# Designs tried in a protein design run: peptides against a protein of PDB entry 4JHK. Part 73

Target 1, 212 residues: chain A of PDB entry 4JHK
Amino acid sequence: EDYKIQSFDLETQKLLKTALKDPGSVDLEKVSSVIVDQSLKDQVFSREAGRICYTIVQAEAKQTNGSVFRRNLLNRLQQEFKAREETRKRSTQEWVCLVSFICNIFDYLKVNNMPMVALVHPVYDCLFRLAQSDALKNEEEVDCLVLQLHRIGDQLEKMNVQLMDELFNLLRDGFLLQEDLSSMGRLLLLEILEFRAGGWKLSDTAQKYYYS

## One batch from the design tools (peptide; made by RFdiffusion4, then SolubleMPNN)

Design b2_p11_6_s4 (from b2_p11_6, 8 letters changed)
Fold by OpenDDE base, seed 1:
Structure b2_p11_6_s4 (fold): chain B 212 residues (1-212), chain A 11 residues (1-11)
Amino acid sequence: as target 1 above (212 residues)
Amino acid sequence: EEEELAEAFLS
C-alpha cells in the first residue's frame, strides 16, 4: 500500500512507515502528534491522514489488541477542538485544516465498520461554526464547509438528520439573505443545497456547471 | 469510553 507522506523528512517517513506495519515498535504518541501537526498545515494531507490513522489503529489492534494510538490521536483532536475559536482567530487556514482533519477522521476511522459516535457532535459543531454569518462571508471557510459536506454529508445525516436540517436552514438563509457573500460563496452554497436535495449526488450537468 | 470522549469534546 502506498501512502502520500513525501511531505515529511526521511526520518519521519520511516517512523510513519514503521507505525503502519509494526506500531508496537514506535512511539505512537509521537506518531499521532506528527500526523496532527501536518494535517493542521495541509488540507490535502488531512485526507490521507485519515486513511493512515485507520491503518495504524487496525495494525495496533491486530498486533497487541491495543489502542494507544487512537487514544493519543483523540486526545490531541480534543485539545485542538476545544481551542478552535482561538485557532480560527489566529489563522483561517489552520482552522479549515482542523475542520478538514476532524471530518476526515470521522470518514475513515470507523469502529466496527461504523462512524465514531463521539465525533458526530464535534463535526457538526465545526460545520455550524462555518455556517455562521461571519464565516460565510469568507470564501476559504465556505470552500471548507462545502467540501466536507460533499465528503461526509450523507454519513452525517444518517447519524443525526435533525442537526443536518438545522444546518441547511442556516445555509439556505445565508444564500438568500446574507448580502456580503462573495459570488463564489453564493454559488457554492447553491450547489451544496442542490447536492443534498439530490440525495447527496450531482448530475454530470450540474457538476460541469459548478466546477467547469 | 466513546460517550465520555464525546462529552469531553462538547465541554
Scores: peptide ipSAE 0.043, ipTM 0.737, DockQ to the pose 0.760
Fold by OpenDDE base, seed 4:
Structure b2_p11_6_s4 (fold): chain B 212 residues (1-212), chain A 11 residues (1-11)
Amino acid sequence: as target 1 above (212 residues)
Amino acid sequence: EEEELAEAFLS
């Protein structure tokens, strides 16, 4: 009902609103393209995009029993994922937007109320890339990594605890051993280590300490 | 279908 689509022009907003309510009356390929394009430019929207996408998927399924939107969305997602290294080289901002978008699609685009298994490894691959030394020295990438783990870490762990253990081994090593971390980056790594150790929850006191 | 998507992401 309330979707954050103010970043689009009015015509596109109308298109999106129509897609949300009456997906059969619009070009769903175009809708998916618009959503992906904006998600790659705006990390804030990339978070909202997951919810929007899920709503459109559900609306289309209910209205026509179709899956045109989801198919186009996932196809585009695959393309962007495959090109992720080139995206990272071109723009850190676009790269973290891509990661955020993939993670939020994982978070919201449920199948039978379960995460899409097909997205588990792609999500982990993105997070592992952010956990490499060359990425950990970039505060923007650390911010993205920690943010996604806060949002979907518990779900990802349920899907594959082994990969999560391996990921956090890298984060621990980064925290302890990497010399060129920013002070904030190091703080964020410590926080996320504690976050998982606490069952993917932080007390209000701890939250204020790290993010005051 | 989901399996096919998973394979497409493997790269």
Scores: peptide ipSAE 0.041, ipTM 0.733, DockQ to the pose 0.729
Fold by OpenDDE base, seed 3:
Parts: sequence; structure tokens; C-alpha cells
Structure b2_p11_6_s4 (fold): chain B 212 residues (1-212), chain A 11 residues (1-11)
Amino acid sequence: as target 1 above (212 residues)
Amino acid sequence: EEEELAEAFLS
């Protein structure tokens, strides 16, 4: 099983590889910090970060029955979440990386094969923020919103269908009524509306139409 | 275990 960590320097790569196989032999607080820092800079890495985090959590549980890594990871995530409005003000890119990371942690860090209930509202809060008019006019934020809904929308709906209905009411209104959407933004909103209406599935033909 | 995780995130 290979992990995509080539973006780190060799020393950090070694640290991560060791954490994946022998978490008890490394500083897990440092490992969590490195993963979060990189995830806040690289949205593509955040997907891999979720998988890496899950593997480390499982390895530590099996090796020492510990949860040091998970605790440090979630504490840092909470800090970043609380400061999300300031992050958005400072950098749209950092903001969408934060949202992507939170969503990927929700997706990968399962407990007893179930999503963590504690992350449901934080995830929805982020998606609702992206669905506001001031965010929908920014194509980078729309890209992030639609990507996360493609990845975890079905899981989120199972956790709280009422919030999902409210979210998609905002997206429908944005698609129909907001005047300053980009052409691509409007196309993406239409696609995600269709995606949910189709039971969180899209035919290969339709997928090519929107994203080829 | 989920309760422990919730406490960690909400702490």
C-alpha cells in the first residue's frame, strides 16, 4: 500500500512512513502538525491526508491501544475551524484547503465503521458558508463546495437530511437567482443539483458532459 | 470511543 507523500522533504517522508508502520516510535504530535500544515496549503493532498490519518489511527490503536495522534489531530482541526472566518478573509485558497481537509477527515476517520457524529455540524457549517451569496460568486469556493458534496454528500445526508435539504435550497436559489455567478460556477451548481436528485450518482455520459 | 473523539474535537 503506497501513500502519496513525495511533496515532503526526505526527512519528513521518513517520519510519516515510520508513523504509518510504527507510530509508537515517533512524536505523534509532530506528525499530526506536519499533516495539518501541508493539508492547509495543498487541497489535493488533503484527500491523501485523510487516508494517512486513518492508517496512523489504526496502527496506534493496534500497537499501544493509544489515541495520541487522533487527539492532537482533532484539537488542531478544532482550532482551525474556530478561526475559519479569519482564514477566509486572509486567503480564499487556505479557506478551501481547510474545508477540504475537514471533509476528508469526516470521510476517512470512521469510528466503528461510522462517521464521527461530532464532525457533522462542523462540516455542514463549512458547506453552508460556501453556499452564501458572497462565496458563490467566487469560482474557487464553488469548486470546493461541489467537490466536497460529490465526495461526502451521501454520507452527510444520512446523518442529517434536514440540513442537506436546507443547504440545497440555498444552492438552488443561488443557481436561479444570483446574478454574479460565473458561467462555470453556474454549471457546477446545476451539476451538483442533478447529482443529488439522481441519488448521489451520475452517469458516465453526464459526467463527461460536465467535466471532460 | 466516539464519545472520546467528540470530547477531543470539542475540547
Scores: peptide ipSAE 0.043, ipTM 0.751, DockQ to the pose 0.515
Fold by OpenDDE base, seed 5:
Structure b2_p11_6_s4 (fold): chain B 212 residues (1-212), chain A 11 residues (1-11)
Amino acid sequence: as target 1 above (212 residues)
Amino acid sequence: EEEELAEAFLS
């Protein structure tokens, strides 16, 4: 199985490849730090990062019955989550990368084929932050919000339908009442409202309207 | 461990 790690230098690529096949022979704290650092810079990589993390977790469990990598990964994620408001103030790009990474970890890092319960509230907290008025006026944040809901909205709703209802109440109010939304932002909010109403899928008509 | 992490995220 191939992993997209060409963005790293040769030494780091070797480290990651070794972690994927022989996690007991490398510093798994360092591996987790490298993956998180790159995911906070590159939103595209964060998708691949979720898959990489899952593979390392499974490899370590099989090899040593250990969970060192997952523990270090989640510890770093917790630190970044706690500092999310400061990150948002510093850089919108870094903030949406953080949200994307947390959501991708939720999507890929399953335990017994189930989402990690510990990540449910942190994910919702990030999405609720993106649904606030000061975030909805920024197209980059709206794009991130809608993308994550497309990816994991159905899974999140299964974990807590009440929070999902509250989140979409905010999105509905933003769509209807907020005056400083961009045209693209308003379009994206309408699309995601229809997406959930359609059972987390788009009809053929809606697909053509929004993406053709 | 997972439960402890959940509490930390909510704090």
Scores: peptide ipSAE 0.040, ipTM 0.727, DockQ to the pose 0.740

Design b2_p11_7_s1 (from b2_p11_7 with S11A)
Fold by OpenDDE base, seed 1:
Structure b2_p11_7_s1 (fold): chain B 212 residues (1-212), chain A 11 residues (1-11)
Amino acid sequence: as target 1 above (212 residues)
Amino acid sequence: SAPSWAEIVEA
């Protein structure tokens, strides 16, 4: 299948294509760094990056029974996570890209067809940060929060329902009590509250109401 | 310090 890597220069595209087919022949640390760097700039790519990463992981496992790429990827991702507050201060856009990428890795990078338990708390930490009052007033952060919950909320809840309950308590409080929420932000919070209440599903009627 | 995500996954 094809992967959306047209945003890279030709040399890097070749590197990524080779990593997808013959990971043992390339510098997998460099590959992981390139993917992370681009994911921090492009939220759309961060979604695709999850799929790309999974393919590389599978290819390496089959080729050499190794996990060099995954190790390098997770190490770099953890470094970015540790510095997340600094990133948020520097650039809201990079911050939401980071959250998006971590969530997409959680979504796509399965181990034995199971989510990485190691990423559960880091993902929740990111979502809880987005649910704080200083973040809820920013539509870009609210968009990110709601988008991730739409994508992986059901999976996250299965991993830890107590944390999900706590998260949504904060969202309810934000919806009801925070005065500096935008109209759109408030609408998005209401939608995601209803989305979870409906078993992480949205009716066609509700979808049209919120997004058309 | 926080444990390595990579190490947790590999364990």
Scores: peptide ipSAE 0.622, ipTM 0.938, DockQ to the pose 0.754
Fold by OpenDDE base, seed 5:
Structure b2_p11_7_s1 (fold): chain B 212 residues (1-212), chain A 11 residues (1-11)
Amino acid sequence: as target 1 above (212 residues)
Amino acid sequence: SAPSWAEIVEA
């Protein structure tokens, strides 16, 4: 199985490859730190990181019945989450990377083939923050919001439909009432409203309109 | 203090 880790130096690549195959032979705290650090800089990698993390978690569980990697990963992620407002103030790019990574961990890091219940509210908190008026006027944040809802919206709704209804009420109000939305931002909100209304699925016609 | 995500998952 191929994992996209070419962005790391050779020593770190070796560390990650070893963690994937023989997690008991490496410092799993260091491994988790490296993965989180890169995911907070590269939104594209954060998706691959979710898959990598799941593989390491499964490998460690099988090898030693341990959960050292997952524990360190979640502890670091929670620290970043707690500081999310400061991160947003410092860098929109870092903020959307953080949201993307949390959502990707939710998507990929299944426990007993189920999403981690512990991450449901943190994910919604991030999405609700992106749905506030001060965030909706920023295209980078709207892009992130819509992307995550495309990826995990159906899963999140299954976990808590009431929160999803509340979130989409905010998005509807933003679409209809907020004056300082960009044209692209407004189009993206319309798309995601239609996406959920269609059962988290776009028609061929709608897909062509937004992505062709 | 917020509850530990790791502890919740392990519980």
Scores: peptide ipSAE 0.623, ipTM 0.937, DockQ to the pose 0.746
Fold by OpenDDE base, seed 4:
Structure b2_p11_7_s1 (fold): chain B 212 residues (1-212), chain A 11 residues (1-11)
Amino acid sequence: as target 1 above (212 residues)
Amino acid sequence: SAPSWAEIVEA
């Protein structure tokens, strides 16, 4: 498989490629740190990072039956999660990258072909934070919220439908009651409300209306 | 304090 790691320097690219094929021969703590650092800077990379992480996890499991990479990855993610409010205050961009990365890890890093239960509440916590009034007025945060719900909303709902109902109550209220929503933000909220109502899928008509 | 995510996954 081909992985998009061109944003890294050549030495780091070599490190990542080796981790993908022979994880036992590299410092997996360093590998996890590099992936997290880049994911906090590039939201687009966070999607690819999920695939990369899953591949490394599988390779290590096959090679040594170990889980050193996954442990280091989750420990670092948890540290970033704990500091999420400070991150948001410092940089909206880094905050949405953090949310995107956590969501993509949830999406790709399956355990026994199942989502990590440990990440369910942290993911919801991030999405609920994005659904607060002070976040909904920021188009970048709304973009992130809607994107994650498109990607993993159906999976999250299966894990906890009550939290999903509560989240969408906030989104509905934001759509209807918040005065300082941008026009695009309001459109995105309407679209995601319809997306869930339609069973987490869009009609051809809706697709054209919102994305073309 | 919050439990370790890593420990939860490995349990």
Scores: peptide ipSAE 0.620, ipTM 0.937, DockQ to the pose 0.746
Fold by OpenDDE base, seed 2:
Structure b2_p11_7_s1 (fold): chain B 212 residues (1-212), chain A 11 residues (1-11)
Amino acid sequence: as target 1 above (212 residues)
Amino acid sequence: SAPSWAEIVEA
């Protein structure tokens, strides 16, 4: 299976490839750090990172019954999460990358084929932050919010429907009441409201319409 | 402070 790791130098690519096949032969703390660092810079990679992380976790579990990689990954992720407001202040791009990454980890990194309960509130915290008025006026943040809800909204709702209801109350209010939303932002909010109302489904035609 | 995510997952 191919993984999109072309953004790394050749040495790091080799490291990652080895981690995927033989995790016991590499420094898994270093591997986790490299993945997190790149995920904070490239939102597209963040989704691939989720898949990579899951593969490494499974490979290590099978090889040594260990969880060194997962532990280091989650520790680093938690550190970044704790500093999320500082990150947002410094760079909107890094902030949305962080949110994207944590959501993708939630999506891909299953434990016993179930979502990690430990990440439920952190993910909601990120999404709630994106749903605040100061964030909704930024198209980049709205894009991130809507994208994540499309990816993992149904899973998150299953974990905590009350929080999802509260989140969408904010989104509805933003859609209806916030004056400084961009036209695209307003369309995206409408789309995601309809997406959930339709059971987390939307026709391909409708999706193309709202994102075009 | 918040509990360790890693510890929660490993528990």
Scores: peptide ipSAE 0.619, ipTM 0.937, DockQ to the pose 0.761

Design b2_p11_7_s2 (from b2_p11_7, 5 letters changed)
Fold by OpenDDE base, seed 1:
Structure b2_p11_7_s2 (fold): chain B 212 residues (1-212), chain A 11 residues (1-11)
Amino acid sequence: as target 1 above (212 residues)
Amino acid sequence: AEPTWAELVEA
């Protein structure tokens, strides 16, 4: 199986490849740190990173029945989460990458083929932050919010429908009442409202229309 | 103290 790790130098690529096959032979704290660092810089990589992390977790569990990698990964993610407001103030790009990565970990890092319950509220906290008025006026944050809801909205709703209802109340109000929304932001909010209303699915034609 | 994410997952 191929993993998209070409953005790393050759030494780091070797480290990651070894972690995927023989996690017990590498420093798994270092591996987790490298993955998180890169995910905070590249939102596209964060998607692949979720899959990579799951593979490493499964490999370690099979090899040693251990969970060192997962523990280090979650500890680092929690640190970044706690500092999320500072990150947002420093760099919108890093902030949306952080949200994207946490959401992708939620999506891919299953426990007994189930979502991590421990990540439900942290994910919602991130999405609620993106749904605040000061964030909705920023197209980059709206894009992130809508993207994550497209990817994991259905799963999150199954975990807590009340929070999802509350979140979409904010999005509806933003769409209808917030005057400083950009044209693209307003379009994206409308699309995601329709997406959920349609059972978390849209026709290919509709998707192309909103993202053209 | 509140449990960490890692602790919650391992519980």
Scores: peptide ipSAE 0.672, ipTM 0.947, DockQ to the pose 0.855
Fold by OpenDDE base, seed 3:
Structure b2_p11_7_s2 (fold): chain B 212 residues (1-212), chain A 11 residues (1-11)
Amino acid sequence: as target 1 above (212 residues)
Amino acid sequence: AEPTWAELVEA
């Protein structure tokens, strides 16, 4: 399989490639740290990071029946989650990267082909924070919110439909009542409302209309 | 003491 790790230096690329094929031969704490650090800086990388993490978890489980990588990864993520409000105050970009990474871990890091139940509430907490009035006025946060709902909304709803209903009540209110939404923000909220109403599916034509 | 995410996943 091909993984997009060209943004790392050659030494780190080698480390990651080795972790993917022979996780027992590398420091998995260091590997997890490198992945988290880069994901918190680059939102685009966070999706690829999800795939990388899942592959490493599977490789380690198969090779040694171990879970060192997953443990270190989740511990670091939980620390970042705990400090999420401070992160948001410091940098909107870092905040949306954090949310994106947590959501992508939820999406890709399955256990026995099932989502990690432990991450359901943390993910919803992040999305609810993005749905607050002070966040909806920021296009970066709206972009992040809508992107995550496109990617994992259907999975999250299956885990807790009540929370999803509550979340979309906030989004509907924001769309209808909040005056300081940008034109693009309002468009994105409308699109995601329609996306869920359509069973978390959009035609290729509709997708192009909103995001081309 | 609340369990960590890692502990919850391993349970």
Scores: peptide ipSAE 0.673, ipTM 0.947, DockQ to the pose 0.859
Fold by OpenDDE base, seed 4:
Structure b2_p11_7_s2 (fold): chain B 212 residues (1-212), chain A 11 residues (1-11)
Amino acid sequence: as target 1 above (212 residues)
Amino acid sequence: AEPTWAELVEA
């Protein structure tokens, strides 16, 4: 397996590689910390981070039947989640990275091949925040919102259809009523509305229309 | 105090 960890310094790369193969020989709190730190800086990495985290969790389970890494990861992630409003005020980029990372952890870090129920409400909380009027006016936040719904919307709906209905009511209202949406933002909202209406799937024609 | 995410997953 090839993991995209070239953005880290060589020492950290070695640490991560060791964690992937022999998690019992490294400080798993430190490993979780560096992964979270990088995920808060690079939204693209956050998806890779999900895959990395899953691998480490599996390796530790096989090696010691332990869950030290997962515990440390979730604790740090929860700390960042708790401070999400301050993060958003400080940096929109860091905020959308945080949301992306939480969603990717939800997507990749399964427990007994099932979604982590503990993350359902936190994920929805993030998406609802992105669906507020003050966030919908920011194209970067709209991009993040739509991207996450494309990736995990179907899974989230299975966990709580009521919250998904409420979320999409906000998105529909934003699409119709919010005047300070960008043209692209409005297009993305329309696309995601149609995406869900179509069973979380787009036709080839629709795919070309919105993304070509 | 409410359970942490980690505690919920381990439960």
Scores: peptide ipSAE 0.671, ipTM 0.946, DockQ to the pose 0.857
Fold by OpenDDE base, seed 2:
Order: structure tokens, then sequence, then C-alpha cells
Structure b2_p11_7_s2 (fold): chain B 212 residues (1-212), chain A 11 residues (1-11)
């Protein structure tokens, strides 16, 4: 399989490719650090990063029955999560990249084909932060929120329906009551409300209407 | 101290 790692220099690309095939021959702490660093800068890469991480985790488990990469990855992610408010203040772009990456790790990094329970509350914490009034007025944050809910909303709801209900109460209130939403932000909130109401799916016509 | 994410996953 091909992985989208063109944003890295050739040496780092080689490192990542080796990690994917022969994780025991590389510094997996360094690999995890590089992936996290890039994911905090590129939201598109953060999606691919989830898939890359899963592949490395599986490769290491199979090769050495080890979990060095996953441990280092999760430790770094937790550090970034703890500092999320500072990150948001510094850069909205880095903040939404962080949220995207955490959500993508939740989506891809399964344990025994199940989501990591340890990430459920952290993911909800991020989404709840994006659902606050000060975040809903920023279209970049709304884009991130709606995108993640499209990707992993159904999985998250299965893990904790009460939190999902609370989250969508905030989104509905934002849609109906918040005055400083952009027109696109309001449309995105409406779409995601309908998306969940329809069982986390939209018709092709509805999808095209909102995203054409 | 609370367990790390890594510790929770490995448990």
Amino acid sequence: as target 1 above (212 residues)
Amino acid sequence: AEPTWAELVEA
C-alpha cells in the first residue's frame, strides 16, 4: 500500500517506510514524534497518519510482540491534549489539527478490533470544546467539529450515548440561538444535526446539497 | 497520579 508521506524529506520518508515494514529496525519513539509533529501542522495528513499509525502498531505487534510505538504515540498525544487550551490560544490551525489527529487515532487505532476506551472522553472533551460559543463563531473550528462527527460520530455514540446527546444539545442551541455564526457554519450545524437524526447517514442528494 | 492513556490501553 502507498501512504501519503510526500510532505516529509526523503530521509524521513525512508524512516517511515521502514517503520511500516520493519519497525524493529528503527527508533519508534522518533517515528511517533515525527508523525505527531506533522499531524499538528497538516490536518489532511492527520487522517493518513491514523492509518499509518495503525499499520506500524500492527507490524510491531506481529514482528516483536511489542508496543513501543503505540506507547510513545499515546504519551505524546496525551501531552498535546493536556496543553490543548494553550495550543488553541496560540493557533486555531494547530488546535483543529490536534483534534483531527486525536479523532483519527480513535478511528484507526483499534485494539482487538475495538475502539480504545481510553480515548473516548478525551475525544468528547475536544468536541465539546469545539461546541462552545467562542469556538462555534470560528468557521475553522466548526468545520473541524462537523468533519470529526461525520467520521467517528457513530462510533463515539456507541461508546457513550449520553455524552453524544449532550453534545448535540449544544449544537442545536448553537444553531438556533447563537447570533455570530457564519452562514456556512449554520448550514454545517444543520447538516450534522440532520446527519445524526438520520442514523449517521445522509442521502446522496442531501450530501451534495450541503457540500457541493 | 492518574494512569496515562498508554497505561490504560496496555491494561
Scores: peptide ipSAE 0.672, ipTM 0.947, DockQ to the pose 0.860

Design b2_p11_7_s3 (from b2_p11_7 with A2E S4T)
Fold by OpenDDE base, seed 5:
Structure b2_p11_7_s3 (fold): chain B 212 residues (1-212), chain A 11 residues (1-11)
Amino acid sequence: as target 1 above (212 residues)
Amino acid sequence: SEPTWAEIVES
C-alpha cells in the first residue's frame, strides 16, 4: 500500500517507510514526533497521518506485541491538546491543524474496531471551543468545525449523544443570534445543522468535497 | 494525578 509522504525529506521518508514495514528496527518515539510535527503544519497530511499511524500501530503489535509508537503518539498529542489555547492565540492555522489531527486520529486509530474512549472528551472539547462566539466569527475555525463534524460527527454522537445535543444547541444559537458571523460562516452552520438533522448522510457532491 | 490518554487506552 502506498502512503503520501513526499512532503518529507528523503531521510525521513526512509524512516517512515521502515516504520511501516519493520517498526522494531527504528526509534518509534522519533517517528511519532515527526508525524505530529508535520500534521500540525499541514491539515491535508493529517488525514494521511491517521492512516499511517494505524498501520504502524498494527505492525508493531504483530511484530513485537508492543505499543511504544501508540504510547508516544498519544503522549505528544495530549501535550499539544493541553497547550491548545496558547496555540490558538499564536496561530489559527496551527490550531485548526491540531483539531484536525486529533479528529483524524480518533477516526483512524481504532482499537478492536472501536474508537478510543480516551479521545471522546478531548475531541468534544475541541469542537466546543470552535463553537464559542469568538471562534464562530472566524471562517477558518468554522470551516474546521464543520469539516470534522462531517467526518466523525456520527461516530461521536454514538459515543455521547448528550454532548452532541449540547454542541448543536450552541451552533443553533450561533446561527440564529450571533451578529458578527460572516455570510460563509452562517451558510456552513446552516449546512451542518441540516446534515445532522438528515441523519449524518452526505450527498454525492458533499462526499467528494469532504473525503477526496 | 490524572491518568494519561495512553494509560487509559492501555488499561
Scores: peptide ipSAE 0.665, ipTM 0.948, DockQ to the pose 0.852
Fold by OpenDDE base, seed 2:
Structure b2_p11_7_s3 (fold): chain B 212 residues (1-212), chain A 11 residues (1-11)
Amino acid sequence: as target 1 above (212 residues)
Amino acid sequence: SEPTWAEIVES
């Protein structure tokens, strides 16, 4: 398989490639740290990181029946989640990348072909934070919010429809009542409101855009 | 203390 890891130096690329094929031969704690670090800097990679993480988890499970990588990944991710407000204050980009990565892990790291229940509330917490008035005025945060909902909204709703209703109430209120939304932000909110109302359905072309 | 995400997943 082809993974988008060209942003890493050659040594790290080799480390990641080895982890994907022979996870028992590398330091999986280091691998998880490297993936998280890069995901916090590159939103495009954060999407790919989900797929990479899934592959490593599966490879380790098959090779040693171990879960060292997943454990270290989740521990680091939870650490970053706990510090999310400080991250947001420091860098909107890093905050958006963090949300994107958590959502992508939710999307790709299935346990017994099911989403990790442990991540449901953390994901909602992130999306609710993006739905607050101080975040909705930032187009970068709105873009992140809408993108995640396009990708995992249907799955997330299946896990907790009540929280999804509450979230979209905030989005509707933001669309209708908040005065300092950008034109694009307002358009994005309208689009996502209509997207859910339409049953989370995308055209073939739109699906490729959001999921490829 | 509350269980970690990792602990929940491994339970």
Scores: peptide ipSAE 0.663, ipTM 0.948, DockQ to the pose 0.862
Fold by OpenDDE base, seed 1:
Structure b2_p11_7_s3 (fold): chain B 212 residues (1-212), chain A 11 residues (1-11)
Amino acid sequence: as target 1 above (212 residues)
Amino acid sequence: SEPTWAEIVES
């Protein structure tokens, strides 16, 4: 399989490739740290990171029946999640990267072919934060919110319909009532409202746009 | 104390 890791230096690329094939031969804490660090800098990489993480988890489980990588990954993610408000204050870019990465881990890192129940509330907490008035006026945050809902909205709704209804009540109110939304922000909110109303179904063109 | 994400997943 081909993984998009060209953004790393050659030594780190080697580390990641080895982790994918022989996780027992590398420092899996270091691997997890490298993946999280890069995901916090590059939102595009966070999508690939989810797939990489899943592959490493499966490889370690098969090789040693271990879960060292997953444990280190989740511990680091939880640390970043706990500090999310400070991250948002420091850097909107890092904040939306964090949300994107957590959502992509939820999307790809299945446990027994099921979503991690442990991540449901953290993901909703992130999306609810993006749906607050102070975030809805920022196009970068609205873009992140809408992108994640396009990618995992249907899965999240299946895990907790009540929270999804509450979230979309906020989005509807933001669209209708918030005066300081940008033109693009308002268009994005309208689009995602219509997207859910349509059953979370994407056209072939839209599918490629949001998942490429 | 509150369980970590890792602990919840491993339970």
Scores: peptide ipSAE 0.662, ipTM 0.948, DockQ to the pose 0.858
Fold by OpenDDE base, seed 4:
Order: C-alpha cells, then structure tokens, then sequence
Structure b2_p11_7_s3 (fold): chain B 212 residues (1-212), chain A 11 residues (1-11)
C-alpha cells in the first residue's frame, strides 16, 4: 500500500495516489503518460512503476470494469518499443531505462496471474539487442541485460525456452569470444551464465563475489 | 505488429 513516488512533484503525487485508489476520478491517459515518462528517465523507478501500474489496472477493473489505463500504457510502451533503435542511438541511459520498464511491466502487469503473452517477444527482442556485440561492450547495457535476466529470466524461459537458449548462446559467445568486453562485463556474463545453469538461483557467496 | 499489444491483451 506504500508506493515510492516521492520523485514526483506534490501535484503529480496526488494524481498518482488518486489513480491508485479511485482511478475513475482522474485522467488515466495522463497518469499513464506520467508514469512512462518517469520510467524512461529513472531505471530504479521503473521497478516500482510496474507495481504501481498493476495496482491501477486492478483498481480500474474493479471500479469500472475498464481498461483505459492499461490500454494507454501498452500503447505508449509499444510506441517507445518501436522507436527503440533511435532511442538507443540518442542515449544509452534512455535505452536501458526503456528495456528496464518493459521488463518490469512484464514482471508485474499480470493478466489472470499470468504474464502478458503479447510482451514475450518484445522483451526478448530487447534482451537480444543487448546481447549484440556492440551492446556487450557497453557496461550500462550489460548491467541492464544481467539485471533483467535476474529479475524475469525464469519467467521468460517458461514462456519460451528456445529463445532463452538462443539468447544464452549469444551471451556465452560474448563471454568467450568478444575481445573488447570490460573485465566487469565479462564477470557479469559469467555470473548470469552460472545463474541460469543453477536454475535461476545464485548463492549469497557467489553473488557477493561478482558484485562486491 | 498488428494487432497492437493492447488489442492482443484485450482479446
């Protein structure tokens, strides 16, 4: 019941709080836009944004049996996804925020307690893009890739194990063959390879080793 | 990319 929205101004905070409890009384298109805009700027917020979005979706469904918020959210998200290459060219930071937000929406915005099938391929597309050689050489992109796989890798694999196998083939090749990986990038790739091999679980000792 | 994500979810 407590949401981290202190990064917004007070008026926007009030808007969001109202949307969470009484979505029918606010402009849900505006609410979705505000959440997306902030998520594209702050990767940390995007995690909370997923939870916020789910709550608003549930509240609207319960209150009016509507889906205005979800529709606007997904439409905006799809627009950003379509423009992802231009976003990446403009700003690595904005690109990783976009990926993070898409992944967090996938993680939190369940439909009947199931992941949105519509987001499976888009999420994989983002992760595959991060797994390309030009992205693996950038620590920000490697960090994002590994972070998302820690968060939703197990869920994604359940949705499509073949794509996950293909993705990790790229990661293995990057780890073994790519010459311009940073030392940290190489360690992160190794860690995520081991993470999946261990059933998407990592011991505390191993985690401390790679992230200390 | 047709239908939209929203349309897929609502179908």
Amino acid sequence: as target 1 above (212 residues)
Amino acid sequence: SEPTWAEIVES
Scores: peptide ipSAE 0.661, ipTM 0.948, DockQ to the pose 0.738

